# Ledger of designs, part 77: peptides against a protein of PDB entry 4DOW

Target 1, 157 residues: chain A of PDB entry 4DOW
Amino acid sequence: TFSWVGRPLPNRKQFQQMYREICMKINDGSEIHIKVGQFVLIQGEDNKKPYVAKLIELFQNGAEVPPKKCARVQWFVRFLEIPVSKRHLLGRSPPAQEIFWYDCSDWDNKINVETIIGPVQVVALAPEEVIPVDQKSEETLFVKLSWNKKDFAPLPP

## One batch from the design tools (peptide; made by RFdiffusion4, then SolubleMPNN)

Design b2_p20_3_s4 (from b2_p20_3, 10 letters changed)
Fold by OpenDDE base, seed 5:
Structure b2_p20_3_s4 (fold): chain B 157 residues (1-157), chain A 20 residues (1-20)
Amino acid sequence: as target 1 above (157 residues)
Amino acid sequence: SKEIQKEIKELNEKRKKALS
């Protein structure tokens, strides 16, 4: 179950109410608060690792019936999601903890908040920085580069 | 829910198409 936290933010978009924070209530009854700017895991394809995204906006879409709790996100991609024919462009074998900033706007960045599994820690690193060995996979993820479907590049601003 | 499963399926399809 998801519920809004706090009062709606000023917004000009018709039929939309924007929020800074949402509360996720899980099965054991505990609550997790997630804010705009944080990173989340999103339910992916069966038997595949969850998707990773940064929350850009949280909003209720009143244009839908019933109203839908939504988020706009910045997508990340995992190395194995990149076509086999293009993986060589990285020039190295990335560790399991590495993800890539998706630098394209060719598909929808809106999700239903109910697809969120929970928060995750994502750390931006310079290319020369080493990913810590003691970090377990899927606990802390690291991003050094962007992927624009053509090549890898330094992180965008 | 059935609705969420539908949205997940749609998301997966769009994602695969975009990343292919």
Scores: peptide ipSAE 0.636, ipTM 0.946, DockQ to the pose 0.812
Fold by OpenDDE base, seed 2:
Structure b2_p20_3_s4 (fold): chain B 157 residues (1-157), chain A 20 residues (1-20)
Amino acid sequence: as target 1 above (157 residues)
Amino acid sequence: SKEIQKEIKELNEKRKKALS
């Protein structure tokens, strides 16, 4: 169950209400608050690792019946999602914790908030920084590079 | 819900197509 936190932000878009924060209630009754700018895990296929995204905006689409709670996101991709023929372009074997900033606008960046599994920690690193791999950091994801379907590049500013 | 499952399926299909 998802519910908005706080009052709607000033918005020029008709039939849309924008929010800064959303509350996710899980099965044990606990609540998790997620804000714009944070990173989330999004449900993928069965037997597949969840997708990773940064929340850009939270909004309710009032034109739909019933109104739909939505988010616009910046997508990340996992190494195994990159075509086999192009993986060599990285020039190294990345650890499982590494993800890549998807630098393309070729598909929809809007999701239903109900597809969110929960928050996740994503840390941006410089190329020369080592990704820590220990028990405490196993659930933390790291990003060094972007992927634009042609090559890997330094992270955008 | 069935609606959410449909949206997940559509998301997966669009993602695979975009990343291929």
Scores: peptide ipSAE 0.636, ipTM 0.947, DockQ to the pose 0.811
Fold by OpenDDE base, seed 1:
Structure b2_p20_3_s4 (fold): chain B 157 residues (1-157), chain A 20 residues (1-20)
Amino acid sequence: as target 1 above (157 residues)
Amino acid sequence: SKEIQKEIKELNEKRKKALS
Protein backbone atom coordinates (compact mmCIF):
# COMPACT_ATOMS: atom_id res chain seq x y z
CA THR B 1 0.00 0.00 0.00
CA PHE B 2 1.24 3.43 -0.98
CA SER B 3 0.14 6.79 0.37
CA TRP B 4 1.33 10.32 -0.14
CA VAL B 5 3.24 12.06 2.60
CA GLY B 6 2.60 15.73 3.10
CA ARG B 7 0.75 18.25 1.00
CA PRO B 8 1.01 18.53 -2.76
CA LEU B 9 3.81 20.72 -4.01
CA PRO B 10 3.12 23.81 -6.07
CA ASN B 11 2.60 22.66 -9.61
CA ARG B 12 1.53 24.25 -12.86
CA LYS B 13 0.50 21.01 -14.50
CA GLN B 14 -3.25 20.96 -14.83
CA PHE B 15 -4.06 17.38 -13.93
CA GLN B 16 -1.11 16.46 -11.74
CA GLN B 17 -0.46 16.77 -8.04
CA MET B 18 3.21 16.51 -7.22
CA TYR B 19 4.63 15.22 -3.98
CA ARG B 20 7.99 15.07 -2.28
CA GLU B 21 7.55 11.80 -0.46
CA ILE B 22 5.53 8.61 -0.48
CA CYS B 23 4.95 6.03 2.20
CA MET B 24 5.15 2.34 1.45
CA LYS B 25 3.50 -0.04 3.88
CA ILE B 26 4.92 -3.54 3.79
CA ASN B 27 3.53 -6.87 4.95
CA ASP B 28 4.86 -6.74 8.49
CA GLY B 29 3.05 -3.47 9.02
CA SER B 30 6.16 -1.35 8.97
CA GLU B 31 6.40 1.73 6.80
CA ILE B 32 9.13 2.91 4.48
CA HIS B 33 9.28 6.50 3.30
CA ILE B 34 10.70 7.14 -0.13
CA LYS B 35 11.58 10.61 -1.39
CA VAL B 36 12.31 12.18 -4.73
CA GLY B 37 15.98 11.73 -5.48
CA GLN B 38 16.25 8.32 -3.91
CA PHE B 39 16.82 5.09 -5.76
CA VAL B 40 14.33 2.27 -5.91
CA LEU B 41 13.99 -1.29 -7.05
CA ILE B 42 11.17 -1.93 -9.48
CA GLN B 43 9.69 -5.32 -10.16
CA GLY B 44 11.02 -6.81 -13.36
CA GLU B 45 10.51 -10.01 -15.21
CA ASP B 46 9.97 -13.17 -13.23
CA ASN B 47 13.14 -14.88 -12.04
CA LYS B 48 15.21 -11.83 -12.88
CA LYS B 49 16.78 -9.15 -10.77
CA PRO B 50 14.62 -6.07 -10.22
CA TYR B 51 15.10 -2.93 -12.23
CA VAL B 52 16.87 0.04 -10.70
CA ALA B 53 15.73 3.62 -11.05
CA LYS B 54 16.20 7.05 -9.54
CA LEU B 55 13.03 8.85 -8.58
CA ILE B 56 12.74 12.15 -10.39
CA GLU B 57 9.12 13.03 -9.70
CA LEU B 58 6.28 11.71 -7.61
CA PHE B 59 2.84 12.65 -8.79
CA GLN B 60 -0.77 11.68 -8.88
CA ASN B 61 -2.19 11.70 -12.38
CA GLY B 62 -5.63 13.19 -12.14
CA ALA B 63 -6.27 12.72 -15.82
CA GLU B 64 -6.73 9.02 -15.21
CA VAL B 65 -9.83 7.47 -13.74
CA PRO B 66 -9.22 6.54 -11.05
CA PRO B 67 -6.17 8.69 -10.38
CA LYS B 68 -2.93 6.77 -10.24
CA LYS B 69 0.08 7.30 -8.05
CA CYS B 70 2.99 7.59 -10.43
CA ALA B 71 6.68 8.26 -10.52
CA ARG B 72 8.95 9.61 -13.21
CA VAL B 73 12.32 7.91 -13.06
CA GLN B 74 15.81 7.82 -14.44
CA TRP B 75 16.46 4.28 -15.55
CA PHE B 76 19.52 2.22 -14.90
CA VAL B 77 20.37 -0.95 -16.74
CA ARG B 78 22.17 -4.07 -15.68
CA PHE B 79 25.02 -5.45 -17.73
CA LEU B 80 23.10 -8.55 -18.70
CA GLU B 81 20.36 -6.40 -20.20
CA ILE B 82 22.82 -5.06 -22.76
CA PRO B 83 22.88 -7.03 -26.02
CA VAL B 84 25.50 -9.74 -26.07
CA SER B 85 27.03 -8.30 -29.21
CA LYS B 86 27.78 -5.01 -27.47
CA ARG B 87 28.94 -6.14 -24.04
CA HIS B 88 32.54 -6.29 -25.21
CA LEU B 89 32.47 -2.51 -25.51
CA LEU B 90 32.86 -2.25 -21.77
CA GLY B 91 36.29 -3.81 -22.02
CA ARG B 92 36.01 -5.56 -18.70
CA SER B 93 33.86 -7.96 -16.75
CA PRO B 94 31.77 -5.89 -14.37
CA PRO B 95 30.93 -7.05 -10.88
CA ALA B 96 27.36 -8.00 -10.14
CA GLN B 97 26.85 -4.79 -8.19
CA GLU B 98 27.55 -2.50 -11.15
CA ILE B 99 24.72 -0.81 -12.99
CA PHE B 100 24.73 1.72 -15.80
CA TRP B 101 22.96 5.03 -16.27
CA TYR B 102 20.62 4.68 -19.23
CA ASP B 103 21.36 7.69 -21.39
CA CYS B 104 18.40 7.51 -23.74
CA SER B 105 14.88 8.89 -23.84
CA ASP B 106 13.47 6.42 -26.30
CA TRP B 107 10.90 4.91 -23.96
CA ASP B 108 8.58 5.93 -21.16
CA ASN B 109 10.09 6.84 -17.83
CA LYS B 110 6.79 6.84 -15.97
CA ILE B 111 5.90 4.02 -13.62
CA ASN B 112 3.14 3.09 -11.25
CA VAL B 113 4.47 3.38 -7.73
CA GLU B 114 2.89 0.05 -6.93
CA THR B 115 5.64 -1.57 -8.98
CA ILE B 116 8.23 -0.35 -6.50
CA ILE B 117 9.69 -3.09 -4.36
CA GLY B 118 11.62 -0.79 -2.08
CA PRO B 119 14.53 1.58 -1.78
CA VAL B 120 18.10 0.72 -2.71
CA GLN B 121 21.44 2.38 -2.26
CA VAL B 122 23.22 3.49 -5.43
CA VAL B 123 26.66 5.04 -5.25
CA ALA B 124 28.35 6.88 -8.08
CA LEU B 125 32.04 6.10 -8.48
CA ALA B 126 34.87 7.39 -10.57
CA PRO B 127 36.21 4.94 -13.12
CA GLU B 128 39.35 4.31 -11.10
CA GLU B 129 37.49 3.60 -7.88
CA VAL B 130 37.14 0.00 -6.84
CA ILE B 131 33.71 -1.43 -6.25
CA PRO B 132 33.66 -2.87 -2.74
CA VAL B 133 32.88 -6.54 -2.49
CA ASP B 134 32.21 -7.08 1.17
CA GLN B 135 29.27 -8.45 3.06
CA LYS B 136 28.16 -5.05 4.28
CA SER B 137 28.02 -3.59 0.78
CA GLU B 138 26.43 -6.54 -1.00
CA GLU B 139 23.12 -4.72 -1.26
CA THR B 140 24.69 -1.51 -2.54
CA LEU B 141 24.79 -0.88 -6.27
CA PHE B 142 27.42 1.18 -8.02
CA VAL B 143 27.42 3.22 -11.19
CA LYS B 144 30.46 4.44 -13.08
CA LEU B 145 29.27 4.78 -16.65
CA SER B 146 26.30 5.50 -18.82
CA TRP B 147 24.96 3.36 -21.62
CA ASN B 148 23.38 5.01 -24.67
CA LYS B 149 22.74 1.85 -26.69
CA LYS B 150 25.87 2.53 -28.73
CA ASP B 151 28.69 2.76 -26.23
CA PHE B 152 29.63 3.25 -22.63
CA ALA B 153 30.55 6.74 -21.54
CA PRO B 154 31.35 8.72 -18.42
CA LEU B 155 28.38 9.66 -16.31
CA PRO B 156 26.50 12.75 -17.38
CA PRO B 157 27.21 15.94 -15.44
CA SER A 1 -3.67 -6.88 -8.72
CA LYS A 2 -4.39 -7.80 -12.29
CA GLU A 3 -3.83 -4.23 -13.36
CA ILE A 4 -0.41 -4.08 -11.79
CA GLN A 5 0.56 -7.38 -13.32
CA LYS A 6 -0.46 -6.03 -16.69
CA GLU A 7 1.61 -2.92 -16.18
CA ILE A 8 4.60 -4.98 -15.14
CA LYS A 9 4.26 -7.09 -18.24
CA GLU A 10 4.05 -4.04 -20.44
CA LEU A 11 7.03 -2.49 -18.72
CA ASN A 12 9.08 -5.60 -19.31
CA GLU A 13 8.14 -5.74 -22.96
CA LYS A 14 8.87 -2.09 -23.59
CA ARG A 15 12.16 -2.34 -21.74
CA LYS A 16 13.35 -5.35 -23.71
CA LYS A 17 12.38 -3.68 -26.94
CA ALA A 18 14.17 -0.47 -26.06
CA LEU A 19 17.35 -2.18 -24.91
CA SER A 20 17.57 -4.67 -27.76
Scores: peptide ipSAE 0.637, ipTM 0.947, DockQ to the pose 0.810
Fold by OpenDDE base, seed 4:
Structure b2_p20_3_s4 (fold): chain B 157 residues (1-157), chain A 20 residues (1-20)
Amino acid sequence: as target 1 above (157 residues)
Amino acid sequence: SKEIQKEIKELNEKRKKALS
């Protein structure tokens, strides 16, 4: 179950109410708050790892009946989602914790918040920095590069 | 819900197409 936290943010978009924060209620009754700018895991194919995204906007779409709680996201991709023929462009075997900033706008970046599994920690690193692979960082994902379907590139400063 | 399952399916299809 998802519910908005706080008052709607000022916006001029028709049929939309924007928010800064949303609350997830878990089965045990506990609550998790997620804010714009944080990272989330999104349910994907059952036999695949969850998708990773950064929340850009949280909004209620009043054009739908009933109104739908939505988010606009910046997508990340996992190495195994990159075509086999292009993986060599990375020049290394990445650890499982590494994800890549998807530097394309060729598909929809809107999701239903109900597809969110939960929050996740994503840390940006410089290309020369080492990704920790110990138990302490097991739950943390790391991003060094972007992927634009053609090549890998350093993240903007 | 059935609606969410449908949206997940559509998301998967669009994602696979975009990343291929």
Scores: peptide ipSAE 0.636, ipTM 0.947, DockQ to the pose 0.820

Design b2_p20_4_s1 (from b2_p20_4, 11 letters changed)
Fold by OpenDDE base, seed 4:
Structure b2_p20_4_s1 (fold): chain B 157 residues (1-157), chain A 20 residues (1-20)
Amino acid sequence: as target 1 above (157 residues)
Amino acid sequence: SAEDEKEIEEIAKKREELSK
């Protein structure tokens, strides 16, 4: 269950109300608040790892009946989502905790908030920094590079 | 390659389903 937190932000978009924060109620009755700018895990295919994204906008789409709670996201890509023939371009075998900033605008960046599994910590690292891979950091993901469908590159500013 | 682009497109389509 998802509900908006706070009042709608000033917006000129017709049929859309923007918000800064959304509340996710989980099965144990507790609540998790997720804000614009935070990172989230999003439900993937069955038996697949969840998608990772940064929340850019939270908005209610009033053009739909009933109104739909949506998010605009910046996608990340997991290494296994990179085409097999291009994986060698990384020049190394990344740890499972590494993700890549998707540096293209050709993907649909809108999601239903109901697909959000929960928040996740994403830490940006310099290329020379070592990704810690221990039990304590299992929930933390790390990003060093972007992927633009052709090659890996340093993270955009 | 064309095969790589197809694979990326399939990934894109899967994400598109999340907006529904």
Scores: peptide ipSAE 0.468, ipTM 0.893, DockQ to the pose 0.119
Fold by OpenDDE base, seed 3:
Structure b2_p20_4_s1 (fold): chain B 157 residues (1-157), chain A 20 residues (1-20)
Amino acid sequence: as target 1 above (157 residues)
Amino acid sequence: SAEDEKEIEEIAKKREELSK
């Protein structure tokens, strides 16, 4: 169950109400609050790892009947989502915790908030920094590079 | 390559389903 937290933000879009925060109620009855700017795990394919994204906007789409709770996201890409023929361009075998900033705008950036599994920690690292692979950081993901469908590049500012 | 573009399109399509 998802519900808006707080009052709608000032918005000029007639059929959209924007919010800063959303509440996710989980099975044990506890609540998790997720804000714009945080990173989330999104439901992937069956038996596959979830998608990773940064929340850019939270909004209710009033053009839908009934209104739909939506989010606009910045996508990350897992290594296994990169075409097989281009994986060698990385020049190394990345750890499972590494993700890549998707540096294109051709993908649909909107999701239904109901696809959100929960928050996740994403840490940006310099290329020379080593990704820690210990039990304490098992749930932390790391990003060093962007992917633009052609090659890897340094992270955008 | 054309094959690469196909793979990327499939990935894009899967993410598009998340908006429904």
Scores: peptide ipSAE 0.463, ipTM 0.893, DockQ to the pose 0.100
Fold by OpenDDE base, seed 2:
Structure b2_p20_4_s1 (fold): chain B 157 residues (1-157), chain A 20 residues (1-20)
Amino acid sequence: as target 1 above (157 residues)
Amino acid sequence: SAEDEKEIEEIAKKREELSK
């Protein structure tokens, strides 16, 4: 179950109410608050790892009946989502914790908040920095590069 | 390649389903 936290932000868009924060109620009754700017895991295909994204906007789409709670996201890509023929362009075998900033606008960046599994920590690293693989950091994801469907590149500013 | 583009398109379609 998802519910908005706080009052709607000032917005000029018709049929949309924007919010800063949303509350996710878990099966055990606990609640997790997620804010714009945080990173989240999103439901993937069966037997596959979840998608990773950064929340850019939280909004209710009033044009839908009933209204839908939605999010605008910046996508990340897991290494296994990159075409097999282009994986060699990385020049190394990445650890499982590494993800890549998707540097294209061709993907739908709108999601239903119900697809959110929960928050996740994403840390940006310089190319020379080593990704820690200790158990204490196994839940943390790391990003060094962007992927633009053609090649890997330094992260956007 | 054409195969790469198809693979990327399938990935895009899967993400598109998340908006519904």
Scores: peptide ipSAE 0.465, ipTM 0.893, DockQ to the pose 0.101
Fold by OpenDDE base, seed 5:
Formats: structure tokens, sequence, C-alpha cells
Structure b2_p20_4_s1 (fold): chain B 157 residues (1-157), chain A 20 residues (1-20)
């Protein structure tokens, strides 16, 4: 179950109410709050790891019947999502904790909040920084580069 | 290649389903 936290933010989009924060009620009855700007895991394809994204907007879409709780996201992509023929362009074998900033606007960046699994920590690193794979926190993901369907590049500003 | 484009399109379609 998902519910809005706080009052709607001012906006000019017709039929949309924007929010800063949403509450997830988990099966055990506990609650998790997620805010705009945080990173989340999103339900992936069957037998695949969850998608990773940054929350850009939280909004209720009143144009739909019934109204739908939605999020606009910035997508990341996992290495295994990169086409096999393009993976060599990275020039190295990335650790499992590395993800890539998707640097294109052609993907639908709207999701139903019900697809959100929970929050996740994403840390941006410089290219020369080493990903701490041996650390206790295997749940932290790291991003060094972007992917634009053609090649890998430094992170966008 | 055309095959690469098709694979990328499939990835996009999978994410599009998340908006429903």
Amino acid sequence: as target 1 above (157 residues)
Amino acid sequence: SAEDEKEIEEIAKKREELSK
C-alpha cells in the first residue's frame, strides 16, 4: 500500500498533484518513507535483478480513472542490460555493484509507484576511484559512467 | 546493427510496462 506524505506541492500541470514524499506499507505492517531525489529499486523482469532509478517526481495522475500514483524517474542500467555486442566497449569487467546512468530520453520514465520495491543507496564515483567490492555493505550500488546506447562516457553534469 | 537496435527496443518496452 502506498500513500502520500504531506501536502501537495505547487505546480501548474493540469490534473496532476505533486508530492515530495510517499509512504510504503510493507507486508509486516512496517512503513518506509521515500522522498524525491532518493534512489529506488523497481520490480524487474522475471528472474532478473530489480531496475535502479532516481526519483525525480512523485505525482498523482488525475487524468486517469481511477487516479494513479506515479513517479518520474532517471533510469540507471545494469551491465547485463547492455547488449552483448556492446559490453566490450567498457574495456573492463565491472563488479556486480556497478550501474550506469542512462543518458537518453527515449525511454518512458514514468512508473507506477506500486512497482517500487524499496530504497537503495547509489554512490557516484570518479573514474579513478575503486569500487569497494570487499566492504560489508553489498547493497550499495556505484555509478561511474553513463550509457547512451552507443558507448560509455563520463557522467553527465 | 539492426539486431542491437531491436535488443535496445525490447529493453525500452520492458520499462514501459512499469507505467501501467
Scores: peptide ipSAE 0.467, ipTM 0.892, DockQ to the pose 0.100

Design b2_p20_4_s3 (from b2_p20_4, 10 letters changed)
Fold by OpenDDE base, seed 4:
Structure b2_p20_4_s3 (fold): chain B 157 residues (1-157), chain A 20 residues (1-20)
Amino acid sequence: as target 1 above (157 residues)
Amino acid sequence: SKEVEEEIKEIQKKREELAK
């Protein structure tokens, strides 16, 4: 179950109410608050790892009946999602914890908040920084580069 | 819900295109 936290933010978009925070209530009754700017895991199909996304906007779409709780996200991709023929462009074998900023506009960046599994920690690193690959960092993902379906590049500002 | 399941399928479809 998802519910808005706080008052709607001022905006000029018709039929949309924007928020900075949403509450996710899980099975045991506990609550997790997720804010704009945080990273989340999005449900994949069976036998697929969850997708990683950064929350850019949280909004209720009032054009639908009933209103739909939505999010605009920035997508990330895992190394194994990149075509085998292009993986060599990275020039190294990344750890499983590394993800890449998806720098394309061909994907829909609007999601139903109900697709969110939960929050995840994503740490941006400079190219020269080392990604820790120990047990304590297994739950943390790291991003150094973007992927635009052609090549890898430094992260956008 | 069925709607959510369909959205997940659409996301997956686009992700699979990335692998080409």
Scores: peptide ipSAE 0.562, ipTM 0.922, DockQ to the pose 0.824
Fold by OpenDDE base, seed 5:
Structure b2_p20_4_s3 (fold): chain B 157 residues (1-157), chain A 20 residues (1-20)
Amino acid sequence: as target 1 above (157 residues)
Amino acid sequence: SKEVEEEIKEIQKKREELAK
């Protein structure tokens, strides 16, 4: 179950109400609050690893009946999602915790909030930075580069 | 819900296109 937290933010978009925060109720009855700017895990199909995304906007789409709770996201890609023929372009074997900023517009960046599994920690690093030993938790993901379906590049500013 | 399942499928389809 998802519910909005706080009052709608001022916006100019017709039929949309924007929010800063949403509350996710988990099966055990506990609640998790997720805010714009945080990173989340999105449900995958067929028991695949969940997708990673950064929340850019939270909004209720009033153009739909019934109104839909939505999010606009920035997608990330796991190394294993990159075509085998192009993985060599990275020039190294990345740790399992590394993800890549998806720098393409061919994917829909709007999602139903109900696809969100929960929050996740993502740390941005410079290409020359190494993953700290004390931060090698499997729950923490790291991003150094972008992927644009052609090559890897430094993270967008 | 069925709607959520459909959306997940759509996301997956786009992800599979990436692998091509």
Scores: peptide ipSAE 0.563, ipTM 0.922, DockQ to the pose 0.809
Fold by OpenDDE base, seed 3:
Structure b2_p20_4_s3 (fold): chain B 157 residues (1-157), chain A 20 residues (1-20)
Amino acid sequence: as target 1 above (157 residues)
Amino acid sequence: SKEVEEEIKEIQKKREELAK
C-alpha cells in the first residue's frame, strides 16, 4: 500500500498533484518513506533482478479513474542487460554492484508506484574509484558510467 | 493488479530490446 506524505507541491499541471514523498507499507506492517531523488528497486519479470531507478517526480494522475499514483524515474541498467556484443566496450569486468545510467529517451520513464519494491542505495563514483565490495556494502549499488545503447560514457552532470 | 503487471511486462519488453 502506498500513500502520499505531506502536502502537494505547487505545479501547473491541471490533473496532476505532485508530492515530495510517498509512504510504502510493507507486509509486516512497517512503513518506508521514499522521497524524490532517492533510488528504488522496481519489480522485474520472470524472476529477473529488480530494476534500478532514481525517482525524479512523484505525482498522482487525476486524469485516470481511479487516480493513479505515479513516479517519473531515471532508469539504470545492469551490465548483464548490455548486449553481449557490446560488453567489451567497457574494457573491464564490472562487479555485480555496478549499474549504468541509461542515457536514452526511448523508454517510458513513468511508472506506477506499486511497481516499487523498496529503496536502494546508489553511489556515484568517478571512473578511477574502486567499487568497494564488503559485507556492509552488499546492498549498495554503484554507478560510474552511462550507457546510451552505443557506448559507455561518463556520467551526465 | 493487472495494470501493474502489464506495466512490468512493458518495461521488461523495452529492457529486452536493449539486449539486442
Scores: peptide ipSAE 0.562, ipTM 0.922, DockQ to the pose 0.861
Fold by OpenDDE base, seed 2:
Structure b2_p20_4_s3 (fold): chain B 157 residues (1-157), chain A 20 residues (1-20)
Amino acid sequence: as target 1 above (157 residues)
Amino acid sequence: SKEVEEEIKEIQKKREELAK
């Protein structure tokens, strides 16, 4: 179950209410608050590994019946999602914790918040920084580069 | 819900296109 936290933010969209924070109630009854700017895991099909996204906007679409709780996101891709024929372009074997900023507009960047599994920690690193691989950081993901379906590039600002 | 399931399916479909 998802519910908005706080009052709607001012916006120019007629039938949309913008929010800064959403509350996610999980099966045990506990609550997790997620804010714009944080990273989340999105449900995959058939229990596949979840997708990673950064929340850009949280909004309710009042034009729909019933109103839909939505999010605008920036997508990330895992190395194993990149075509085998293109993986060599990275020039190295990345750790499992590394993800890549998806720099294409061919994907819908709007999602239903009900697809969110929960929050995840994503840390941006410079190319020269080492990704720590230990038990403490096992659940933390790291991003150094973007992927535009053609090649890897430095992270967008 | 069925709507959410369909959305997840569509996301998966687009992601699979990336793998081609």
Scores: peptide ipSAE 0.562, ipTM 0.922, DockQ to the pose 0.793

Design b2_p20_4_s4 (from b2_p20_4, 12 letters changed)
Fold by OpenDDE base, seed 4:
Structure b2_p20_4_s4 (fold): chain B 157 residues (1-157), chain A 20 residues (1-20)
Amino acid sequence: as target 1 above (157 residues)
Amino acid sequence: SEEIKKEIEKIDELRKKLQE
């Protein structure tokens, strides 16, 4: 169950109410608050690891009946999602915790918040920084580069 | 829900194009 936290932000878009924070209630009764700017795991299909995204906007789409709780996200991709023929462009074998900023606009960046599994920690690193690979960092993801379907590049500002 | 399943399917289909 998802519910909005706080009052709607000033917005000029018709039929949309924007928020800074949403509350996710889990079956055990606990609550997790997720804010714009945080990273989340999004459910994938069977036998796939969850997708990773950064929340850009949280909004209720009032044009739908009933109103839909939505998010606009920045997508990330895992190394194994990159075509085999282009993986060599990275020039190294990345650890499992590394993800890449998806630098393309061909994907729909709007999601239903109900697809969110929960928050995840994503740490941006400089290319020269070493990604820690240990049990303590297993749940933490790291991003150094972007992927634009052609090549890897430094992270955008 | 069935709606969520469809949404996940849509996401997956878009992601599959990355393999091309």
Scores: peptide ipSAE 0.605, ipTM 0.934, DockQ to the pose 0.794
Fold by OpenDDE base, seed 3:
Structure b2_p20_4_s4 (fold): chain B 157 residues (1-157), chain A 20 residues (1-20)
Amino acid sequence: as target 1 above (157 residues)
Amino acid sequence: SEEIKKEIEKIDELRKKLQE
């Protein structure tokens, strides 16, 4: 169950209400608050690792009946999602915790918030920084580079 | 819900195209 937190933000769009925060109620009755700018896991098919995204906007789309709670996201991809023929372009074997900024516009970046599994920690690193691989960082993901379906590139400052 | 299931399927389909 998802519910908006706080009042709608000022918005010019007639049929949309924007928010900065949403509340996710979990099975045990506890609540998790997720804010714009945080990273989330998005549900995939069974037996697949969830997708990773950064929340850019949270909004209710009043043009739909009934209104839908939506999010605009920046997608990330895991290394195994990179085509086999292009993986060599990375020039190294990345740890399982590394993800990549998806730098293409061919994907729809709007989602239903009900596809969100929960929050996840993502840390941006410089290319020369070492990704720590230990029990403490098992749930932490790291991003150094972008992927634009052609090549890897350093993240913009 | 069936609607959410369809939304997930759409995402999965787009991601599968990345492998092509």
Scores: peptide ipSAE 0.603, ipTM 0.934, DockQ to the pose 0.808
Fold by OpenDDE base, seed 2:
Structure b2_p20_4_s4 (fold): chain B 157 residues (1-157), chain A 20 residues (1-20)
Amino acid sequence: as target 1 above (157 residues)
Amino acid sequence: SEEIKKEIEKIDELRKKLQE
C-alpha cells in the first residue's frame, strides 16, 4: 500500500495535489519512504527485468474516481531493450549495471505508484569514468549516456 | 489488481515499440 507523507505542495493544477514524499508499506509491515528526485523500479510483465525511472513529480489525481496516486517520471532503458540492429552504435559492450536516459517524448511519463516495486540507486557518471562491477555495487545502476531511438548521446545536465 | 495489470501491460506495449 501507498500513502502520502507530509502536506500537499502548492500548485496551480486543478484536482491535483502534489507531494514531495510517499510511503510504501511492504508485506512484512515495514515502510519505505520515497522522495521526488529518487529512482525506482517499475513492475514489468513476467520474466522481464523491472523498468527504471526517476521520480519527477508525485501527485494525486482527484479528477478520477477513486482518486489515483500517480507519479511523473523520467524513463531509463536497459541495453537489452535497445534494438539488436542498433546496439553496435554504443561501440562497446556495457556491463549489466548500465542504463540509459530515454530521450524521447513518445512514451507516457505518468504512472500509477502501485506499479512501483521499490527504490533503486542510480549513479550518473562521466563518459571517462569506469563502472565498478563488484558485489558491493551489484544493486547499483549507472548512467552515462542517453538514447533517442537513433543514437547514443552525452547525458543531459 | 486488474487495473494495475492493465497499466503494466500498457507500459510493456509502449516499450515494445522501442524494438521497431
Scores: peptide ipSAE 0.603, ipTM 0.934, DockQ to the pose 0.798
Fold by OpenDDE base, seed 1:
Structure b2_p20_4_s4 (fold): chain B 157 residues (1-157), chain A 20 residues (1-20)
Amino acid sequence: as target 1 above (157 residues)
Amino acid sequence: SEEIKKEIEKIDELRKKLQE
């Protein structure tokens, strides 16, 4: 169950109410608050790891009946989502915790918040920084580069 | 729910295009 936290933010978009924070109630009754700017895991196919996204906007779409709780996201891709024929362009074998900023506009960046599994920690690193792979960082994802369907590039500012 | 399944399907379909 998802519910808005706080009052709607002022905006000029017709039929959209924007929010800073959403509350996710899980099975044990506990609540997780997720804010704009945080990273989340999005449900994928059963045989796939969850997708990773950064929350850019949280909004209720009043143009739909009933109103839909939505998020605008920046997508990330996992290495295994890169075409096999292009993976060599990275020039290295990335650790499992590395993800890539998807630098294309061909994907719909609006999601239903109900597809969110939960929050996840994503840390941006410089190319020269080593991705730590230990007990403390196994749950943390790291991003150094972007992927634009053609090549890997330095992470956008 | 069926709605969520459809949403996930849309996301998956878009992702599959990466493999092209």
Scores: peptide ipSAE 0.604, ipTM 0.934, DockQ to the pose 0.807

